# Designs tried in a protein design run: peptides against a protein of PDB entry 8PQO. Part 63

Target 1, 252 residues: chain A of PDB entry 8PQO
Amino acid sequence: VLLKEYRVILPVSVDEYQVGQLYSVAEASKNETGGGEGVEVLVNEPYEKDGEKGQYTHKIYHLQSKVPTFVRMLAPEGALNIHEKAWNAYPYCRTVITNEYMKEDFLIKIETWHKPDLGTQENVHKLEPEAWKHVEAVYIDIADRSQVLSKDYKAEEDPAKFKSIKTGRGPLGPNWKQELVNQKDCPYMCAYKLVTVKFKWWGLQNKVENFIHKQERRLFTNFHRQLFCWLDKWVDLTMDDIRRMEEETKRQ

## One batch from the design tools (peptide; made by RFdiffusion4, then SolubleMPNN)

Design b1_p14_1_s4 (from b1_p14_1, 8 letters changed)
Fold by OpenDDE base, seed 5:
Structure b1_p14_1_s4 (fold): chain B 252 residues (1-252), chain A 14 residues (1-14)
Amino acid sequence: as target 1 above (252 residues)
Amino acid sequence: GMLELYKIVASFSL
């Protein structure tokens, strides 16, 4: 098991981020070729548990069409079926990813708190001290080009170049986080993303767990760069606007 | 729901 807490600081409010996240996910989903193929929605309903109230979703991703033929031919039954269970109770979110074949030997869990701070809170997910001491805190700086792979870099998604016309935010210079404290009119938040990766196959555990974390970090970096650079597209949208957009997308 | 997994699955595009 490998745990890391990714802390993504953004020059947006917690309330703004709720809209921006949903917009950016929808936009990213449109950009993926073959989006929706092999996705089965089993559950999509409101939930209330332990004082947490939100939306619960259970999806199955059938990856048979998305893997190379040789992988498909060698894959055991259920190995290419990925289950996603998600609890969206913004500002708290939890996603649990499992595989039918691997069962308890495979887990990706992502727990996110969105807080109106600069990533200074320790153990926001309230882990036991013994567990918390094994969590690596990883700061993602959306303005730091060195954290972006060359193949992922786009100038239109570079926070160091982007300036929001609607809000005046950006571009984000090398010291933008320090400068933000002095900018009374600029909201800020941190997404604290506790990622738990478990892959219990002897000889492959560390390799796969580290690989998954590398991919998660890459994803979070690119996504939040997009989210910020798309600020002018979503900042004036309401949650009702987002819901309408989602409904329209489901009907297509 | 599509948020985290799409992010994750998109990152797993081998």
Scores: peptide ipSAE 0.069, ipTM 0.779, DockQ to the pose 0.161; fails the geometry check
Fold by OpenDDE base, seed 1:
Structure b1_p14_1_s4 (fold): chain B 252 residues (1-252), chain A 14 residues (1-14)
Amino acid sequence: as target 1 above (252 residues)
Amino acid sequence: GMLELYKIVASFSL
């Protein structure tokens, strides 16, 4: 098992982020060719558990069309089906990813708290002290070009170049996080993403767990760069606007 | 959550 807490600081409020996240996810999904093919929504319902109220989703991602034919032919039953269970109670979210074939030998869990701070809270997910000792805190700086792979880099998604016309936020210089403290009118938040990866296959555990974390970090970095650089597209939207957009997307 | 996994799955697309 490998645990890392990714801390993503953004010059947006927790309330703004709720809209921006939903917009940016929808936009990113539209940009993926073949997006939605092989995604089955089994459950999408309200839930209440342990004082937490939110939306529960269960999705299956069928990867049969996303792997080479020889892999598909050799794959055991259920091996190419990934289950996502998500509990969205913003500002808290939990996602659990499992595989039918791997059962308890494979787990990705992503637990996110969105807090109106600069990533200064320790153990925001309230892990046991012994478990918390094994968590690496990883700060993602959306303005740091060195954290972005060359193949992922787009100038229009560079926070160091972007300036929001609507809010005046950006561009983000090297010291932007420190400068936020002096900018009374600029909101800020941190997304604390505790990622738990389990892959129990002998000889491959560390390799696969580290690989998955590398992909998650890459995803979080690129996504939040997009979210910020798309600020002018979503900052004036309401949650009702987002819901309408989601409904329109489901009809296409 | 829903959209994070889609991105994850998309990132795992070989």
Scores: peptide ipSAE 0.066, ipTM 0.779, DockQ to the pose 0.178; fails the geometry check
Fold by OpenDDE base, seed 2:
Structure b1_p14_1_s4 (fold): chain B 252 residues (1-252), chain A 14 residues (1-14)
Amino acid sequence: as target 1 above (252 residues)
Amino acid sequence: GMLELYKIVASFSL
């Protein structure tokens, strides 16, 4: 098991982020060819548990069309079906990813708290001390180009170049986080993403767990760069606007 | 939630 807490600081409020996240997900999904292919939504319903209220989703990602034919032919039954169970009670979210074939030997859990701070809280997910001491805190700096793979880099998605016309935020210089503290009119937040990866296969555990974390980090980095650079597209939208857009997208 | 697996699956396709 490999645990890392990714801390993504953004020059947006927690309330803004809720809109921006949903917008950016929808837009990223549209931009990815076949993003909806092989996704089955089993459950999408409100839930209430232990005082937490939110939306519960259960999705299956069928990867058969996303892998080479030889992999598909050699893959055991259920090995290419990934289940995502998600509890979205913003500002708290939890996602549990499992595989039908691997069962208890595979787990990706992503627990996110969105806080109006600069990533300074320790153990925001309230892990036991013994568990917390094994968590690596990883700061994602959306302005740091060195954290972006060349193949993922787009100038239009570079926070170090982007300036929001609507908000005046950006571009984000090397010291933007420190400067943000002095900018009374600029909101900020941190997404604390505790990622638990378990891949219990002999000889492959560490390699696969590290690989998954590398992909998650890459994903979080690129996504939040997009989210910020798309600020002018979503900052004036309401949650109701987003819901309408999602409904319209589902009908297409 | 929907963000995260979509992103994960997308990351595997890259």
Scores: peptide ipSAE 0.065, ipTM 0.778, DockQ to the pose 0.167; fails the geometry check
Fold by OpenDDE base, seed 3:
Structure b1_p14_1_s4 (fold): chain B 252 residues (1-252), chain A 14 residues (1-14)
Amino acid sequence: as target 1 above (252 residues)
Amino acid sequence: GMLELYKIVASFSL
């Protein structure tokens, strides 16, 4: 098991982020070819548990069409089905990813708290001390080009070049986080993303767990760069606007 | 809504 807490600081409020996240997810999914094929939505309903209220979703990703024929033919039953269960109770979110074949030997869990701070809170997910001591804190700086793979880099998605016309935020210089403390009119938040990866195959555990973390970090970095650079597209939208957009997209 | 992010995650892993 490998745990890391990714801390993503953004020059937006927690309330703004709720809109921006939903918009950016929808926009990014449109840009990905084949993202809708092989996805089965089993459950999409409101939930209430232990004072937490939100939306619960259960999806299955069928990867049979996404792998080479020889892999499909050799794959055990259930090996190409990925289950995603998500509890979205913003500002808290939890996602659990499992595989039918791997069962308890495979888990990706992502738990996120969105807080109006600069990533300074320790153990925001309230882990036991013994578990918390094994968590690596990883800071993601959306303005740092060195954290972006050359193949992923786009100038129009570079926070160091972008300036929001609607809000005046950006471009983000090398010391933007420190400067934010002195900018009374600029809100800020941190997404604390605790990622738990378990892959219990002997000889491959460390390699696969580290690989998954590398992919998650890459995803979080690119996504939040997009979210910020798309600020002028979503900052004036309401949650009702987002809900309408989601409903319209589901009807197509 | 965040679930479509994992479609992106899946696309990154393939």
Scores: peptide ipSAE 0.052, ipTM 0.769, DockQ to the pose 0.164

Design b1_p14_2_s1 (from b1_p14_2, 7 letters changed)
Fold by OpenDDE base, seed 2:
Structure b1_p14_2_s1 (fold): chain B 252 residues (1-252), chain A 14 residues (1-14)
Amino acid sequence: as target 1 above (252 residues)
Amino acid sequence: SKAFENLLRYLLSR
């Protein structure tokens, strides 16, 4: 098991982020090759548990059509079905990813708290001390180009170059986070993303767990760079606007 | 960030 808490600081408010996240997810999905092919939504309903209210989703990602034929033919039963269970109670979110074949030997859990701070809270997910001491805190700096793979880099998605016309935020210089502390007019938040990865396979555990974390970090980095650089596209949208957009997208 | 869906898209696009 490999645990890392990714802390993504953004010059947006927690409330803004809710809109921006939904917008950016939708936009990113449009930009990616392929759509929701192979995604089955089993459950999408509101939930209430222990005072937590939100939306619960259960999706199955069927990878059979997305892998080569020989892989499909050799894959054990259930190996190409990935289940995603998500509890979205913003500002808290939890996603649990499992595989039918691996069962308890495979787990990706992503728990996110969105807080109006600069990533200074320790153990925001309230882990047991013994567990928390094994968590590596990883700060993602969206302005740091060195954290971006060259193949992922786009100038139009570079926070160090972007200037928001609507808000005046950006570009983010090397010391933008430190400067933000002194800029009372600019909101900020941190997404605390505790990622738990378990891959119990003899000889491959560390390799796969580290690989998954590497991909998650890459994803978080690129996504939040996009989110910030798309600020002018979503900052004036309301949650109602987003809901309408989602409904329209579902109808297409 | 709906990380998994995006992760899958990323992985499958490679």
Scores: peptide ipSAE 0.037, ipTM 0.736, DockQ to the pose 0.132; fails the geometry check
Fold by OpenDDE base, seed 4:
Structure b1_p14_2_s1 (fold): chain B 252 residues (1-252), chain A 14 residues (1-14)
Amino acid sequence: as target 1 above (252 residues)
Amino acid sequence: SKAFENLLRYLLSR
């Protein structure tokens, strides 16, 4: 098991982020063709548990049509079905990813707290001390180009070049986080993303767990760079606007 | 973020 807490600081408020996140997810989904095929939504309902109130979703990603024929032919039953269970109680979110074949031997859990701070809280997910001492804190700086793979880099998604016309935020220089503290009119937040990866397979555990974390970090980095650079597209939208957009997208 | 969906898209696009 490998645990890391990714801390993503953004020059947006927690309330703004809720809109921006949903917008950016929708945009990213539109840009990626074929990503939505083979997705089965089993459950989509409100939930209340232990004082947590939000929306619960259970989806199955059927990968049979998305892998090469030889993989499909050799794959054990259930190996190509990925289950995603998500509890969205913004500003808290939890996603659990499992596989039918691997069962208890495979787990990806992503728990996120969105806080109006600069990533200064320790153990925001309230882990036991024994567990917390094994968590690596990883800061993601969306303005740091060195954290972006060359193949992922796009100038239009570079926070160091972007200037928001609507808000005046950006571009984000090397010391943007420090300067942000002195900008009383600019909101900020941190997404604390605790990622738990378990892959119990002899000889491959560490390799796969580290690989998954590497991909998650890459994803978080790129996504939040997009979110910020798309600020002018979503900052004036309300949650109701987002809901309408989602409904319109579903009809297409 | 809807991390898993995006991750899956990435993995499948390789």
Scores: peptide ipSAE 0.042, ipTM 0.743, DockQ to the pose 0.129
Fold by OpenDDE base, seed 1:
Structure b1_p14_2_s1 (fold): chain B 252 residues (1-252), chain A 14 residues (1-14)
Amino acid sequence: as target 1 above (252 residues)
Amino acid sequence: SKAFENLLRYLLSR
């Protein structure tokens, strides 16, 4: 098991982020082909658990059509079905990813708290002390180009170059987080993303767990760079606007 | 953030 808490600081409010996140997801989905193919939505309903209220979704990703025929033919029953269960109670969200074949031997859990701070809270997910001491805190700096792979880099998605016309935020210099503390009228937040990866397979555990974390970090980095650089596109949108965008994406 | 969906898409696009 490998646990890391990714902390992404952004010069947006928690309320703004809710809109920006949904917009950016919708926008990214439009730009990708094959969206929704092989995805089965089993459940999409409100939930209430332990005082937490939100939306629960259960999706199955069927990967049969996404792998070569010989892999599909050799794959055990359930091996190519990935289950995603998500509890979205913004500003808290939890996603649990499992596989029918691997059962308890495979788990990806992503728990996110969105807080109006600069990533200074320790153990925001309230883990037991013994568990918390094994969590690596990883700060993602969206302005740090060195954290971006060359193949992922786009100048129009570089927070160090972007200037928001609508809000005046950006560009984000090397010390933007420190400067933000003294900057009036600029909201900020941190997304605390606790990622738990378990892959119990002899000889492959560490390799796969580290690989998954590497990919998650990459995704978080790129996503939030986009989110910030698209600020002028979403900052004035309402939730109704977002819903319309989501419906339009589903039609493709 | 739909990170998992994007991860799957990335992994399968290779």
Scores: peptide ipSAE 0.037, ipTM 0.738, DockQ to the pose 0.129
Fold by OpenDDE base, seed 3:
Structure b1_p14_2_s1 (fold): chain B 252 residues (1-252), chain A 14 residues (1-14)
Amino acid sequence: as target 1 above (252 residues)
Amino acid sequence: SKAFENLLRYLLSR
């Protein structure tokens, strides 16, 4: 098991982020081909549990059509089905990813708290001390180009070059986080993303777990760079606007 | 929300 807490600091408020996240997810999906293929939505409903109120989703990703024929023919039953269960109770969110064949031997869990701070809270997910001491805190700086793979880099998605016309935020220089403290008119937040990866396969556990973390970090980095650089597209939208957009998309 | 789908797409594209 490998645990890391990714802390993504953004020059937006927690309330703004809720809109920006939903917009950016929708926008990013439009830019990719084959989105939604082999995805089955089993459940999509409101939930209330232990004072947590939000939306619960259960999706199955069927990979049979996405792997070579020989893999499909040899794969055990359920091996090519990935389950994603998500509890979205913003500003808290939890996602659990499992596989029917691997059962308890495979787990990806992503728990996120969105807080109006600069990533200074320790153990925001309230882990036991013994567990918390094994968590690596990883700070993602969306302005740091060195954290972005060359193949992922786009100038129009570079926070170090972007200037928001509507808000005046950006571009983000090397010391932008420190400068935020002095900018009373600029809101900020941190997304604390605790990622738990378990892959019990002899000889491959560390390799796979580290690989998954590497990919998650890459996704978080690129996504939040996009979110910020698309600020002018979503900052004036309300949650009602987003909901209408989602409903319109569902009807298509 | 689309992170897993994006990850899967990336993994399968390799």
Scores: peptide ipSAE 0.033, ipTM 0.731, DockQ to the pose 0.147; fails the geometry check

Design b1_p14_2_s2 (from b1_p14_2, 7 letters changed)
Fold by OpenDDE base, seed 1:
Structure b1_p14_2_s2 (fold): chain B 252 residues (1-252), chain A 14 residues (1-14)
Amino acid sequence: as target 1 above (252 residues)
Amino acid sequence: SKAFENLLSYLLSL
């Protein structure tokens, strides 16, 4: 098991981020052919548990069409089905990813708290002390180009070049986080993303767990660079506007 | 195309 807490600091409020996240997911998916293919929604309902109130979703991703024919032919039953269970009680979210074949030997869990701070809280997910001491805290700086792979880099998605016309935020220089503390008119938040990866296979555990973390970090970095650089597109939208946009995208 | 609302869906779209 490998645990890391990714801390993503953004010059937006917690309330703004709720809209921006949904917009950015939808926008990134618009041009993806077959994006909805092989996705089965089993459950989509409100839930209330232990004072947590939100939306619960259970989806199955059928990967049979996403792998080469020889892999599909050799794969055991259930090996190409990924289950995603998600509890969205913003500003708290939890996602659990499992595989039918691997059962308890495979787990990806992502728990996120969105807080109006600069990533200074320790153990925001309230882990036991023995577990917390094994968690690596990883700070993602969306302005740091060195954290972006060359193949992922786009100038129009570079926070170091972008300036929001609507809000005046950006561009983000090398010391933007320190400067933000002195700017009383600019909101900020941190997404604390605790990622737990378990891959119990002799000889491959460390390799696969590290690989998954590398992919998650890459995803978080690119996504939040986009979210910030698209600020002028979503900052004036309401949740109702987002819902309409999602419905329009589902019809394409 | 279909909009994705979760992290896994976004990852699969990359």
Scores: peptide ipSAE 0.035, ipTM 0.718, DockQ to the pose 0.142
Fold by OpenDDE base, seed 4:
Structure b1_p14_2_s2 (fold): chain B 252 residues (1-252), chain A 14 residues (1-14)
Amino acid sequence: as target 1 above (252 residues)
Amino acid sequence: SKAFENLLSYLLSL
């Protein structure tokens, strides 16, 4: 098991982020041809547990059509079915990813707290002290180009170049986080993403777990760069606007 | 979290 807490600081409010996240996910999904193919929604319902209220979703991603034929032919039954269970109680979110074939031998858990701070809270997910000692804190700086793979880099998604017309935020210079403290008019938040990766195959555990974390970090980096650079597209939207957009997208 | 939709899309892009 490999645990890392990714801390993503953004020059947006917690409330703004809720809109921006939903917009950016929708936009990213549109940009990927076939992203919705093979997705089965089993459950989508409200939940209440231990004072936490939100929306619960259970989705299955069928990857059979998304892998090469030889992989499909060699894959054991259930190996290409990924289950996603998600509890969205924003500003808290939890996602659990499992695989039918690997069962308890495979787990990706992503727990996120969105806080109106600069990533200064320790153990925001309230792990036991012994467990917390094993968590690596990883800071993601969306303005740091060195954290972006060359193949992922787009100038239009570079926070160091972007200037929001609507808010005046950006571009983000090398000291943007420190400057936020002095800018009373600029909101900020941190997404604390505790990622737990479990891959219990002897000889491959560390390799796969590290690989998954590498992909998660890459994903979080690119996503939040997009989210910020798309600020002018979503900052004036309400949650109701987002819901309407989602409904319109489902009808297409 | 919708982060997984992004993750899966990312994994599919590998």
Scores: peptide ipSAE 0.033, ipTM 0.738, DockQ to the pose 0.133
Fold by OpenDDE base, seed 5:
Structure b1_p14_2_s2 (fold): chain B 252 residues (1-252), chain A 14 residues (1-14)
Amino acid sequence: as target 1 above (252 residues)
Amino acid sequence: SKAFENLLSYLLSL
């Protein structure tokens, strides 16, 4: 089991982020070829548990058509079915990813708190001390080009170049986080993303767990760079606007 | 969460 807490600081408010995240997810999904293919929604309902209220979703990702033929041919039954259970109680979110074949031997859990701070809270997910001491805190700087793979880099998605016309935010210089503290008019938040990866396969555990974390980090980095650089596209939208957009997208 | 869709996209692009 490998745990890391990714802390993504953004020059947006927690309330803004709720809209921006949904917009950016929708936009990113549109840009992906075949993103919705092979996705089965089993459950999509409100939930209430332990004082947490939100939306629960259970999706199955059928990967049979998305993997190379040789993988499909060799894959055991259920190995290419990924279950995603998500509890969205913004500003808290939890996603649990499992596989039918691997059962208890595979788990990706992503728990996110969105807080109006600069990533200074320790153990925001309230882990036991013994567990918390094993969590690596990883700061993602959306303005740091060195954290972006060359193949992922796009100038139009570079926070160091982008300036929001609507808000005046950006570009984000090397010391933008420090400067943010002095800018009374600029909201900020941190997404604390605790990622738990379990892959119990002798000889491959560390490799796979580290690989998954690497991909998660890459995803979080790119996504939040996009989110910020798309600020002018979503900052004036309401949650109702987002809901309408989602409904329209489902009808297409 | 569509975050997983993105993750899957990245994983499959590898």
Scores: peptide ipSAE 0.032, ipTM 0.727, DockQ to the pose 0.156
Fold by OpenDDE base, seed 3:
Structure b1_p14_2_s2 (fold): chain B 252 residues (1-252), chain A 14 residues (1-14)
Amino acid sequence: as target 1 above (252 residues)
Amino acid sequence: SKAFENLLSYLLSL
């Protein structure tokens, strides 16, 4: 098991982020090939437990059409089905990813708290001390080009180049986080993303767990660079606007 | 792997 807490600081408020995240997810999905194909939504309903209220979703990603024929032919039953269970109670979110074949030997869990701070809170997910000492804190700087793979880099998604017309935020220089403290009119937040990865196969555990973390970090980095650079597209939208957009998309 | 890359694309769509 490998745990890391990714801390993504953004020059937006927690309330703004709720809109921006939903918009950016929708926009990013449009840019991906094969998006939505092979996805089965089993459950999509409101939930309430332990004082937490939000939306629960259970999706299955069927990978049969997305792997080579020889892999499909040799794969055990359930090996190409990935289950995703998600609890969205913003500002808290939890996603659990499992596989039918591997059962308890495979787990990706992503728990996120969105806080109006600069990533300074320790153990925001309230782990036991013994567990917390094994968590690596990883700061993601959306303005740091060195954290972006060359193949992922786009100038139009570079926070170091982007200037928001509507808000005046950006471009983000090398010391933007420190300067943010002195900018009274600029809100900020941190997404604390605790990622738990378990891949219990002998000889492959460390390699696969580290690989998954690298991919998660890459995903978080690219996504939040997009989110910020798309600020002018979503900052004036309300949650009601987002809900309407989602409903319109579902009907198509 | 290609399968994992597809999963990442799905995560972006969530």
Scores: peptide ipSAE 0.029, ipTM 0.700, DockQ to the pose 0.485; fails the geometry check

